Peptides against a protein of PDB entry 5ZKO. Designs and how they scored, part 71

Target 1, 44 residues: chain A of PDB entry 5ZKO
Amino acid sequence: SASNPRKFSEKIALQKQRQAEETAAFEEVMMDIGSTRLQAQKLR

## One batch from the design tools (peptide; made by RFdiffusion4, then SolubleMPNN)

Design b2_p23_5_s3 (from b2_p23_5, 11 letters changed)
Fold by OpenDDE base, seed 1:
Structure b2_p23_5_s3 (fold): chain B 44 residues (1-44), chain C 44 residues (1-44), chain A 23 residues (1-23)
Amino acid sequence: as target 1 above (44 residues)
Amino acid sequence: as target 1 above (44 residues)
Amino acid sequence: DAVDAIEEALERLLELLRRRHEA
């Protein structure tokens, strides 16, 4: 059945939202690791 | 042009393979970090 | 030293995370 263009658009929107959430989580992890690295450098 | 379902399936398979390889590499690095962290703790 | 080794491991992790994000 031809997935209603509306259903397709909704799926795309949900995928974009999920990608945005994953990006935000990634950025948080990167900040934590960056902070840890900076702390490690101070111990040298 | 409607990407041939075969081409699409091949692309998906390649993406899954790459993801599996990256996951394996990630797990290896996490083990290395864990081991190094334990070694660092022993030096304290 | 152990601190240097941790930093190196963190750098490797960051690189892998970047690759995963781009994939």
Scores: peptide ipSAE 0.167, ipTM 0.544, DockQ to the pose 0.682
Fold by OpenDDE base, seed 4:
Structure b2_p23_5_s3 (fold): chain B 44 residues (1-44), chain C 44 residues (1-44), chain A 23 residues (1-23)
Amino acid sequence: as target 1 above (44 residues)
Amino acid sequence: as target 1 above (44 residues)
Amino acid sequence: DAVDAIEEALERLLELLRRRHEA
């Protein structure tokens, strides 16, 4: 059945939310890597 | 001759530097491996 | 140690990248 526009809008909203969550998780990991690298540098 | 404290400190500094360099190189390799794996996955 | 922490962070990164690719 044709994607109901309401269902479509919900799918888009959920997709955007998921993308935002993935971006946030990525940024967190990058910060962790950066912090860890800084710590490693301090050990030099 | 007893390790001159100055020479000792230099040795420690050099050791730390080498350790940091080795760590950085290891990270680079891990990233390269990771990137290669991701590329391989994209080809699936 | 710092190396272990880096390895763990990289593993997490790789997992996130994998998930993003599959999505």
Scores: peptide ipSAE 0.163, ipTM 0.543, DockQ to the pose 0.219
Fold by OpenDDE base, seed 5:
Structure b2_p23_5_s3 (fold): chain B 44 residues (1-44), chain C 44 residues (1-44), chain A 23 residues (1-23)
Amino acid sequence: as target 1 above (44 residues)
Amino acid sequence: as target 1 above (44 residues)
Amino acid sequence: DAVDAIEEALERLLELLRRRHEA
């Protein structure tokens, strides 16, 4: 059936939200890795 | 009981070996993280 | 220990990559 522009806009918004959440989670893990690395270096 | 110098030396050697193994494992994991990060960046 | 902590962080990262691939 014909693409409803409103439904399309909602799908795009949901996609962007999911992408933002994934990015945030990734960045958090990368920070954790960095912190842990720093801690490990201090133990040497 | 009195510290046996030979036993002491053996304990020190074992400790150094464990430390070396832990260091090697750490470095391996850090390389894996680096590789994973690179892969993650390529997915962006 | 420090090795375990790094491995755990790696596992979390790999899980995120898996989720992204499945989406």
Scores: peptide ipSAE 0.162, ipTM 0.540, DockQ to the pose 0.188
Fold by OpenDDE base, seed 3:
Structure b2_p23_5_s3 (fold): chain B 44 residues (1-44), chain C 44 residues (1-44), chain A 23 residues (1-23)
Amino acid sequence: as target 1 above (44 residues)
Amino acid sequence: as target 1 above (44 residues)
Amino acid sequence: DAVDAIEEALERLLELLRRRHEA
């Protein structure tokens, strides 16, 4: 059956949500690593 | 034009390969950090 | 020293994470 545009739209929305969640998780990890780096630099 | 399933399959395969390479690189770095941390601890 | 090595490793990790995020 023809891909229901509505189902397609829902899939795209879900994909965007997942991407946003992954981005947020990435940013959190980057902040932790950045903080660690800064702390390490202070020990030099 | 319709996404060629073959091209899609190739893209997925390439993506999987890249992910495997990145995972391996990540693990290497994590081992490096772990080793360095252990060395640093020995200096305390 | 060990601190320098950690910093270098962290820089490498950051680069890898950046690449992963862009892929």
Scores: peptide ipSAE 0.163, ipTM 0.539, DockQ to the pose 0.628

Design b2_p23_5_s4 (from b2_p23_5, 10 letters changed)
Fold by OpenDDE base, seed 5:
Structure b2_p23_5_s4 (fold): chain B 44 residues (1-44), chain C 44 residues (1-44), chain A 23 residues (1-23)
Amino acid sequence: as target 1 above (44 residues)
Amino acid sequence: as target 1 above (44 residues)
Amino acid sequence: DAVEAIEAALERLLALLRRRHEA
């Protein structure tokens, strides 16, 4: 079935949205790890 | 110098306070690690 | 030492997350 160009553009847009959401979630986790590490260092 | 019993009791009280503060800080770090781990699992 | 163990665990987790993000 000829992949409808409309469906192709929608798939690309969805993929870009997912990547942006994953990046934002990753950055949040990295900030939490950084904060926790700093707290652990204060306990030394 | 004879360690004044008053000073000894005060030192023990101070040590217990420090231990309680360290325990509370440790628990906070453990909660943060738990939260971070859960977030990391959601990224899988 | 419990603090050292926590720091080591965080470093391992960070390394895993970085590898996943780069893949």
Scores: peptide ipSAE 0.140, ipTM 0.510, DockQ to the pose 0.102
Fold by OpenDDE base, seed 2:
Structure b2_p23_5_s4 (fold): chain B 44 residues (1-44), chain C 44 residues (1-44), chain A 23 residues (1-23)
Amino acid sequence: as target 1 above (44 residues)
Amino acid sequence: as target 1 above (44 residues)
Amino acid sequence: DAVEAIEAALERLLALLRRRHEA
């Protein structure tokens, strides 16, 4: 069946959104860990 | 060009191996953090 | 000491997470 270009474009858009959300979540975790590291350094 | 199924299967196998190694390394670090936390608690 | 050990573990974790994100 002819791939519905609209459905394809929607899937790509959803994938891009998911990737952006995953990136944001990753960055948040990295910031938290970084902050914890900095706090640990201050305790030395 | 016809995708060489052997090459694909090999790539997938290598990817799975890498993922397993990364998971093991992550678990090791998490255990280290846990052990260190326990040690820190004993110092209180 | 315990603080240094925590810092080292965090650094290792950060390195692993970065590698996983880049892969």
Scores: peptide ipSAE 0.169, ipTM 0.562, DockQ to the pose 0.648
Fold by OpenDDE base, seed 3:
Order: structure tokens, then sequence, then C-alpha cells
Structure b2_p23_5_s4 (fold): chain B 44 residues (1-44), chain C 44 residues (1-44), chain A 23 residues (1-23)
């Protein structure tokens, strides 16, 4: 059926939102890992 | 009581063994994190 | 997903650090 541009736009918007959320979560975790690694290195 | 050199040596040996095991485990986890990070970056 | 995998790895690392601190 005809790709409803509205539905497509909504899907893209949702995808972008999800990607942004995942990126933010990733960056937070990576920051924590970085901090933890530094702590681990002090104990090594 | 007199520090039994034998007991001391045993304690040091156990400590070294533990440290080696912990270091190995740490390195394994760090390698896993590295691999996972690379995977995550591909999706970013 | 990749984020969850990283979080799991972090948890493993933190557990190791805790064990080391307690030993």
Amino acid sequence: as target 1 above (44 residues)
Amino acid sequence: as target 1 above (44 residues)
Amino acid sequence: DAVEAIEAALERLLALLRRRHEA
C-alpha cells in the first residue's frame, strides 16, 4: 500500500528519537566505564 | 608470636596468586568491554 | 542491544573491583 509519507515521517522521527536516547545512554555508560577503568588502573 | 617465615611466605604466595587471578579476570573483562565498545560505535 | 551489552560488561568490571577491594 502507498507509503504514507506521514507514517514514514513518524517512523523516521521515532527512529531518530530512539537513536538519540540510545546514544545518550551509551555515552553515560561509556563515561562510567571510563571512570571505572581509571579506578581499576589505580588498583592494578 | 614469632612471625613464622614459612607462614609469611605462604601468605605472600597466596597474595601473589590472588593478584594474578584478579589481574587476569580484569584483563578479560577489559577486552570484552573493548570489543563491545567497538560494536557499539559501529551502531552509533 | 549494544548499550545493554556495555552495561553488563561494566557490571562485571565493577564486581571485580569490589572483590579486589574486599580481598
Scores: peptide ipSAE 0.150, ipTM 0.533, DockQ to the pose 0.188
Fold by OpenDDE base, seed 4:
Structure b2_p23_5_s4 (fold): chain B 44 residues (1-44), chain C 44 residues (1-44), chain A 23 residues (1-23)
Amino acid sequence: as target 1 above (44 residues)
Amino acid sequence: as target 1 above (44 residues)
Amino acid sequence: DAVEAIEAALERLLALLRRRHEA
């Protein structure tokens, strides 16, 4: 069955959205780790 | 010169205060690490 | 040194997160 181009485009759009959400969550965690590392360095 | 017991007691009090501040800062960092780990686990 | 241990743990965590993001 020809994968409905509309269904395919929707699947790609959802995949891109999920990737963007995962990237944003990753960046947030990286910022938190960075700030924590800086705080740990101040305890030296 | 006899280390003035008052000066010694003050030095010990200041040392205890600094130790308490360092401990509190350490605990804060440990809590931040704990929360960051939890966030990282949610990205799995 | 407790601070050194924390920093080492953070570095390990960062490395794990980078590998996961690249996969």
Scores: peptide ipSAE 0.142, ipTM 0.512, DockQ to the pose 0.133; fails the geometry check

Design b2_p23_6_s1
Fold by OpenDDE base, seed 5:
Structure b2_p23_6_s1 (fold): chain B 44 residues (1-44), chain C 44 residues (1-44), chain A 23 residues (1-23)
Amino acid sequence: as target 1 above (44 residues)
Amino acid sequence: as target 1 above (44 residues)
Amino acid sequence: DEERRQLALELELAREKLEARRA
């Protein structure tokens, strides 16, 4: 029935959202580390 | 202390693991969709 | 020593931000 395609599309959308959130969290942490290293280099 | 870099490296490793798990979950969903479509095509 | 302390503090902050996003 046409109901299954809608459920699958919803599952895909939720999964893509979770992947994007995990990627954004990782990038934010790496950016913070990078900024601290740059600041330490400027003070040296 | 040298303990902080190690703890942070563990957090990064865990984050990468979570990303890999999310990717695997996405692939599983896509395989289920593909299998359903193939079955529907065989019945048509 | 100050640079190492600053790095340690920011790593702790970064971890806290990561944990907050997961909560």
Scores: peptide ipSAE 0.147, ipTM 0.592, DockQ to the pose 0.101; fails the geometry check
Fold by OpenDDE base, seed 1:
Structure b2_p23_6_s1 (fold): chain B 44 residues (1-44), chain C 44 residues (1-44), chain A 23 residues (1-23)
Amino acid sequence: as target 1 above (44 residues)
Amino acid sequence: as target 1 above (44 residues)
Amino acid sequence: DEERRQLALELELAREKLEARRA
């Protein structure tokens, strides 16, 4: 089957989108943890 | 709501798993592209 | 306490990775 560069490009684009979403989710988790730690420190 | 470190750990673990899966998917895509390119080169 | 220490280390590593990606 002739490799369709357009299909490859689409696969790469979709994968980049997914990775960006996963990165955003990771950043959210880290922000929550950071905020919690800061709150705990203020209460001590 | 009391921040549960266990929940944070779980969130991090799940995120790591997802990122590993996304990385594996990316590598698979790149391998497919690379294999196709190699095959095309052999046929030339 | 050990689990908390491990979590703290993991979180610090995660933060460092995040910062490295942003740099």
Scores: peptide ipSAE 0.105, ipTM 0.575, DockQ to the pose 0.070
Fold by OpenDDE base, seed 2:
Structure b2_p23_6_s1 (fold): chain B 44 residues (1-44), chain C 44 residues (1-44), chain A 23 residues (1-23)
Amino acid sequence: as target 1 above (44 residues)
Amino acid sequence: as target 1 above (44 residues)
Amino acid sequence: DEERRQLALELELAREKLEARRA
């Protein structure tokens, strides 16, 4: 199929966006968990 | 609720799997682009 | 104590956020 270079660029951009969103979501949760654990250790 | 560390670890592992799948999807797009470019060069 | 209870709650909420995003 005449994969228009524009279509390839759009596929790459969309995929990068999805990857960034998944990473950000995971990092947010892990930061919350890590912070909570650190605080709990300080209070023991 | 009994925070089962095993269950939590499974959730983290699943998230890592999702990240790997997103990476694989990106690599597939890049491979398709590379293949298309190579084919175009051969036809010139 | 209250601080420990709050931290426990925060931990559970963080786990629930992770689960909700994967549902």
Scores: peptide ipSAE 0.119, ipTM 0.574, DockQ to the pose 0.137; fails the geometry check
Fold by OpenDDE base, seed 4:
Structure b2_p23_6_s1 (fold): chain B 44 residues (1-44), chain C 44 residues (1-44), chain A 23 residues (1-23)
Amino acid sequence: as target 1 above (44 residues)
Amino acid sequence: as target 1 above (44 residues)
Amino acid sequence: DEERRQLALELELAREKLEARRA
């Protein structure tokens, strides 16, 4: 059944939110890696 | 504490997997929307 | 170590993607 255009919009909005959250999590991991490398450099 | 490079690699791999899964879910939603639009056009 | 080199390249690529999105 053709989901209500409202339902499609809601699905897209939810997926965009999830993608943004996953991207933010990835960025956090990369920041941690960057910080660790910088700290390791300082300790040398 | 500097996470083990292995731990960073595992975190990145996990995030890549999650991003791929979210992308696939988004593509599925878009296919459903596209199919619905095509069906609606055929019914007109 | 080839695995370490591969990881380094992946991290660099990831950083580049992050920087591109923040620009």
Scores: peptide ipSAE 0.099, ipTM 0.577, DockQ to the pose 0.062

Design b2_p23_6_s2
Fold by OpenDDE base, seed 2:
Structure b2_p23_6_s2 (fold): chain B 44 residues (1-44), chain C 44 residues (1-44), chain A 23 residues (1-23)
Amino acid sequence: as target 1 above (44 residues)
Amino acid sequence: as target 1 above (44 residues)
Amino acid sequence: KKEREEEAALLEAARAKLAEKRA
């Protein structure tokens, strides 16, 4: 099948977006952990 | 709801796995692009 | 040349999205 550079560029863009979303999800989890720890400290 | 460090650690591990998978997918796309470019050069 | 420009534009858009998605 003929190579379509545009299709590849779209795939790259999509993958970068997915990576960003996964990074954001990771940061959210880390922030939740941090918040939980802070709350635990306040309750002591 | 009660903070469960085990749950958080599992979430972190899962997110790291997802990040690795997305990176691998990106690398695959980039390798395919590189191969296509090489093929195009050979056909010239 | 047009294909390269299109690729560059898509990559730039992807970078922008990446920056926005990062906290």
Scores: peptide ipSAE 0.161, ipTM 0.664, DockQ to the pose 0.071
Fold by OpenDDE base, seed 1:
Structure b2_p23_6_s2 (fold): chain B 44 residues (1-44), chain C 44 residues (1-44), chain A 23 residues (1-23)
Amino acid sequence: as target 1 above (44 residues)
Amino acid sequence: as target 1 above (44 residues)
Amino acid sequence: KKEREEEAALLEAARAKLAEKRA
């Protein structure tokens, strides 16, 4: 059948993984910024 | 300086762009699923 | 039934990956 729920589910699963990875990468960037700011405050 | 706001801003901007692209890709997948379901209903 | 089970398994795997990749 043209409608293959399994294949759609695989696409969704893959996309969710990608989104999670991008979110994690963003959080890492924010952590780096936060750490830098904290260090700057301590040295002031 | 270790703290380069421009570089941080660039990292954030890039990450936001990636997140938007991944969101768009997910929406495309959902549209495909929806279209397939609608077609199946019409042919039933 | 098998197709639904496969779908459920894929969704569960997606949830697990989401949890793993979340920082």
Scores: peptide ipSAE 0.162, ipTM 0.663, DockQ to the pose 0.034
Fold by OpenDDE base, seed 4:
Structure b2_p23_6_s2 (fold): chain B 44 residues (1-44), chain C 44 residues (1-44), chain A 23 residues (1-23)
Amino acid sequence: as target 1 above (44 residues)
Amino acid sequence: as target 1 above (44 residues)
Amino acid sequence: KKEREEEAALLEAARAKLAEKRA
């Protein structure tokens, strides 16, 4: 049943996983930017 | 260039958009759960 | 019963993945 508490709990868990994955991807982008900036600073 | 500031800005913007979309999806799930719970309460 | 067991397994797998992928 689509209204089953277990189904809702699963949906919540899966959605939280997606949010965590998106956060991790964002942090990776920020790390890459940080590394690039550090390299640029060393060259100046 | 993968290290171009414009490319980084684009990556950040896209990632923020994805995060917002995932948040909206989560809120939709929570709203559906809330509505279901309210209906169940009315039936009890 | 089988459906419930499958749903429980999916939920547990989702929780495990959430813990692993949490930044």
Scores: peptide ipSAE 0.164, ipTM 0.670, DockQ to the pose 0.030
Fold by OpenDDE base, seed 5:
Order: sequence, then C-alpha cells, then structure tokens
Structure b2_p23_6_s2 (fold): chain B 44 residues (1-44), chain C 44 residues (1-44), chain A 23 residues (1-23)
Amino acid sequence: as target 1 above (44 residues)
Amino acid sequence: as target 1 above (44 residues)
Amino acid sequence: KKEREEEAALLEAARAKLAEKRA
C-alpha cells in the first residue's frame, strides 16, 4: 500500500505521547514513595 | 500508614515494565514505517 | 508536502529521544 504519511505521523505521535505519559507516571510514583517515607519518618 | 516496602517495590517494578513495553511498541512502529517506506520506494 | 514534512520531523524527533534514553 502507498505510504500514508498522515497515518504514520499519527502512529508515531501516539507512541511518543504514551512514552511521555509513562515517564510522568514513573516520576509521580517516585515522588509518592518519597513523600510517604518522609511522612512515616516524621510520625516515628 | 507504615511503609510497605513490598507495595512500593511492586509499584516501581510495574512502572519499569510499562516503560519497557512502551519502548518496545515504539521500536515496532518505527520498523513498520521504515519497511513500508522502503516498499513504496521499490514500487516507484 | 506538509504531511511528508511532518512525518520526517516526527521520525527524527523519535530517533533522538530513543538515542537519549538508551544513553
């Protein structure tokens, strides 16, 4: 089939978005863990 | 709540897995696009 | 023309990001 640059661009853009979202989610998890540990230390 | 290292470890492991899966999906998309473009060039 | 240029730009940006994450 002939190259459909629009469809390919959409596919790449979607994957880049997913990667960015997963990176953000990872950073959020790390912050949450850090905050929880700090709070636990303050309560002891 | 007391630190649950098991839960934190699981959360981190899950995020690392998701990052790896998204990376693999991105590489697959790039290979698909590359192959399609090469085929289109050969047909012209 | 614009769609082809957009595809090329996205591919180049994607390659750059992959290279950075692997380093």
Scores: peptide ipSAE 0.131, ipTM 0.633, DockQ to the pose 0.033; fails the geometry check

Design b2_p23_6_s3
Fold by OpenDDE base, seed 1:
Structure b2_p23_6_s3 (fold): chain B 44 residues (1-44), chain C 44 residues (1-44), chain A 23 residues (1-23)
Amino acid sequence: as target 1 above (44 residues)
Amino acid sequence: as target 1 above (44 residues)
Amino acid sequence: RAAAAEAAALLERARERLAERRA
């Protein structure tokens, strides 16, 4: 069955969405680490 | 110009490669943070 | 304080690496 260009375009869009979600999760984790560190500094 | 399915397939492959590289960079950073925490614990 | 400064530097490095990959 001929791979429809529209199906590939849809797969690209889904991959971009997943990448954006993974990036957002990464930034959240980094923010949490930063916040934990700031709290540790305040306790000293 | 009709979007060639082969061009979309190539774009998908490039996106997957970029995502794998970003994931590897994230894991490296998390490992470095873990190592830093371990070193900080040893100094206490 | 030194360990906290190191962790901050690592976080900033992580952000820079992400920005470079997006460019």
Scores: peptide ipSAE 0.049, ipTM 0.400, DockQ to the pose 0.144; fails the geometry check
Fold by OpenDDE base, seed 2:
Structure b2_p23_6_s3 (fold): chain B 44 residues (1-44), chain C 44 residues (1-44), chain A 23 residues (1-23)
Amino acid sequence: as target 1 above (44 residues)
Amino acid sequence: as target 1 above (44 residues)
Amino acid sequence: RAAAAEAAALLERARERLAERRA
């Protein structure tokens, strides 16, 4: 059965969406870490 | 009793050492964060 | 010590959030 190109494209779209969400979550935490770094630098 | 200049200098040296150790520990964590960032970028 | 501990906690939280999204 031809792996339905429509199902394949949908899987790729879902994978890209998941990756974007992971990136956004990571960036949020990186912003928090950046703030912590700034605070630590102020204590020096 | 004159706060023994020798004891004072020793306290300052110990404080500086502690600060250096804390800075090193912080930098190690920041390096790990940097590595995580690089890994996340490779997944994009 | 507090800054290093806070940064470490944030890193672990990041890893946990990423793991939860991948599951």
Scores: peptide ipSAE 0.081, ipTM 0.485, DockQ to the pose 0.192
Fold by OpenDDE base, seed 3:
Structure b2_p23_6_s3 (fold): chain B 44 residues (1-44), chain C 44 residues (1-44), chain A 23 residues (1-23)
Amino acid sequence: as target 1 above (44 residues)
Amino acid sequence: as target 1 above (44 residues)
Amino acid sequence: RAAAAEAAALLERARERLAERRA
């Protein structure tokens, strides 16, 4: 059934997009934490 | 007045203790973030 | 106390954002 490969490719694309978004969110969080760490170091 | 230096030293000791507790809490948070990072890397 | 609380809040926000993206 030819519809399965398209649905599969869409699922893979959505999964890759979610993974990219999770990575971006994680990097943003790490940046915020890095900034907080730097600020905490300045306050010590 | 000789009571002021003792009260001052106690305040400094309490301040140092609070600072140590805050540092420990920060390090725990950073460890949790590091663990989350490692987990996220394993899921990629 | 503000820096540790801020770091904890950032971690919680991070966890929430990751959870929201997984849901």
Scores: peptide ipSAE 0.082, ipTM 0.483, DockQ to the pose 0.135
Fold by OpenDDE base, seed 4:
Structure b2_p23_6_s3 (fold): chain B 44 residues (1-44), chain C 44 residues (1-44), chain A 23 residues (1-23)
Amino acid sequence: as target 1 above (44 residues)
Amino acid sequence: as target 1 above (44 residues)
Amino acid sequence: RAAAAEAAALLERARERLAERRA
């Protein structure tokens, strides 16, 4: 079955979207941790 | 009751120890976060 | 002490979120 280039491109697009969402979620958590770090440093 | 200088020094030493342990635990967590960050960056 | 524990909890939550998205 000819791998439909459209299906391939759609899979790549979905993969890129998932990666972007993972990155955004990670960055959000890192910001929260960074804020916690800053707060902890102020208490020392 | 005369604040026993020994008791005071012991309390200070214990406080410093606790602070060092807290700092070490914090640094360990931050290293783990940093490692996670590095891993996530490699996947991008 | 609370800040280290909070940071650890946030890290674990991050890992869980990343794992859920990868599954």
Scores: peptide ipSAE 0.081, ipTM 0.483, DockQ to the pose 0.178

Design b2_p23_6_s4
Fold by OpenDDE base, seed 2:
Formats: C-alpha cells, sequence, structure tokens
Structure b2_p23_6_s4 (fold): chain B 44 residues (1-44), chain C 44 residues (1-44), chain A 23 residues (1-23)
C-alpha cells in the first residue's frame, strides 16, 4: 500500500541519497577540471 | 586526454542532466505522496 | 491521526529541501 508513511520516508531518503551522490559526482568532475587546469598552467 | 575543453563540457552537461532527472524523480515522489494524502482526505 | 501527522511532517520537510535546492 502506497499510503504507508514509512514507505514515504524510505522513498524520500532514497531520493535524497541519489541527489547527494549526483552532487558529489558533479563536484568530483569540477575538481578534475580544476586539477587539469592547474597542471596546464604549471606546464607553461 | 582529460584536458580537452570539449570533454569537460560534455561531463558538465551530463552531470547537469543527471541532477535534473533526480530532481524530477524527487518531485514525482512528492506528487505521489500529495495525491495519496488527498485521497485519504476524500475517503473521510 | 498520528500516521497522518507523520506524513504531513515528512511532506513539509521534503518541500523545504526542494525550496532550498532551488534557491
Amino acid sequence: as target 1 above (44 residues)
Amino acid sequence: as target 1 above (44 residues)
Amino acid sequence: AEARREEAALLAAARERLRARRA
């Protein structure tokens, strides 16, 4: 039954986790870009 | 080579897409919860 | 009644998080 508050809590928690993981992945990409940019500057 | 600006742009675009998809999924969950609540109110 | 209060609290908390992410 979709009406259980516990199930709602679980759905919300799962979606929060996924959003946090995607945010972390984005930050990792940005750090990688930043590091590459810094390396390119050092090689000049 | 991780230094290609095109690759960086692609990575950023992909991450933005994933974040948007996760946001949409969260909103869908919230709409489902809201609809269930409305149904419960109508059945009273 | 308690289950409905819990559901309402979860919904309110989730809405607040959505607003905070959009700001």
Scores: peptide ipSAE 0.137, ipTM 0.592, DockQ to the pose 0.028; fails the geometry check
Fold by OpenDDE base, seed 5:
Structure b2_p23_6_s4 (fold): chain B 44 residues (1-44), chain C 44 residues (1-44), chain A 23 residues (1-23)
Amino acid sequence: as target 1 above (44 residues)
Amino acid sequence: as target 1 above (44 residues)
Amino acid sequence: AEARREEAALLAAARERLRARRA
């Protein structure tokens, strides 16, 4: 099967996008936890 | 709302799992591409 | 920046696996 370089590049690009999205989601979770903790401290 | 440390821990653990899964998927893609390229070179 | 570092690490790991299979 002829290596379709376009198909491979698309596959790599899609995986890079997913990895970036997962990183962003992790950062969002950490920010949410940090904000919640800060709010709890202000209410004490 | 009382910071439920268990909920935060679970949220972090889930994100770490997703990141690991995306890493594994990326590695699989790269291996597939590499194998295809190697086969194409051997056929030339 | 972190995503780029992770991408670079994954690419490096993939290259090492390919080298190991060629050896």
Scores: peptide ipSAE 0.085, ipTM 0.606, DockQ to the pose 0.030
Fold by OpenDDE base, seed 1:
Structure b2_p23_6_s4 (fold): chain B 44 residues (1-44), chain C 44 residues (1-44), chain A 23 residues (1-23)
Amino acid sequence: as target 1 above (44 residues)
Amino acid sequence: as target 1 above (44 residues)
Amino acid sequence: AEARREEAALLAAARERLRARRA
């Protein structure tokens, strides 16, 4: 298969984007946990 | 919503797994690129 | 009690990872 550098760069860029999205999703989960804890504390 | 620590741990674990999977996928892409480059060099 | 300990450990590890990314 002919090396298409453009296709490789696109694959790398897409994968970096996915990795960034998963990182953002992790931060969102952590924020949700923090907010839920705060809410639980307010109800006590 | 009652804080269920078990549910939070499951959410965190799942998200860590996804992040690890995306890292592994990135490494696979890089390996494919490396292999393709090596093959292209052998054909020259 | 075990689920709470697991959560605390996972949260601590998660916080450390987030700190490491921002450093």
Scores: peptide ipSAE 0.134, ipTM 0.608, DockQ to the pose 0.031
Fold by OpenDDE base, seed 3:
Structure b2_p23_6_s4 (fold): chain B 44 residues (1-44), chain C 44 residues (1-44), chain A 23 residues (1-23)
Amino acid sequence: as target 1 above (44 residues)
Amino acid sequence: as target 1 above (44 residues)
Amino acid sequence: AEARREEAALLAAARERLRARRA
């Protein structure tokens, strides 16, 4: 049906968004780790 | 502090798990699209 | 025909992304 492509595109788009959000969350974690490491070095 | 590496490793591990889950969900979406297409062909 | 072309394009693009992630 002609509606299937639209539904599929929405599913793909939604999942891409989720993956991007998880990537951003990972980058945030890595930034926090990096900042903590930098602070530890400053205290030495 | 010596506890920081363990905390960081846990954060990284958790986030890697989430990314893997999101990847699996993406693959599931693609399987659903493939299955729907196959079903549409069977109905023709 | 247009709906079929759109579906095919989406599927092809998704397959390429999956391949790129696995490579």
Scores: peptide ipSAE 0.127, ipTM 0.582, DockQ to the pose 0.028

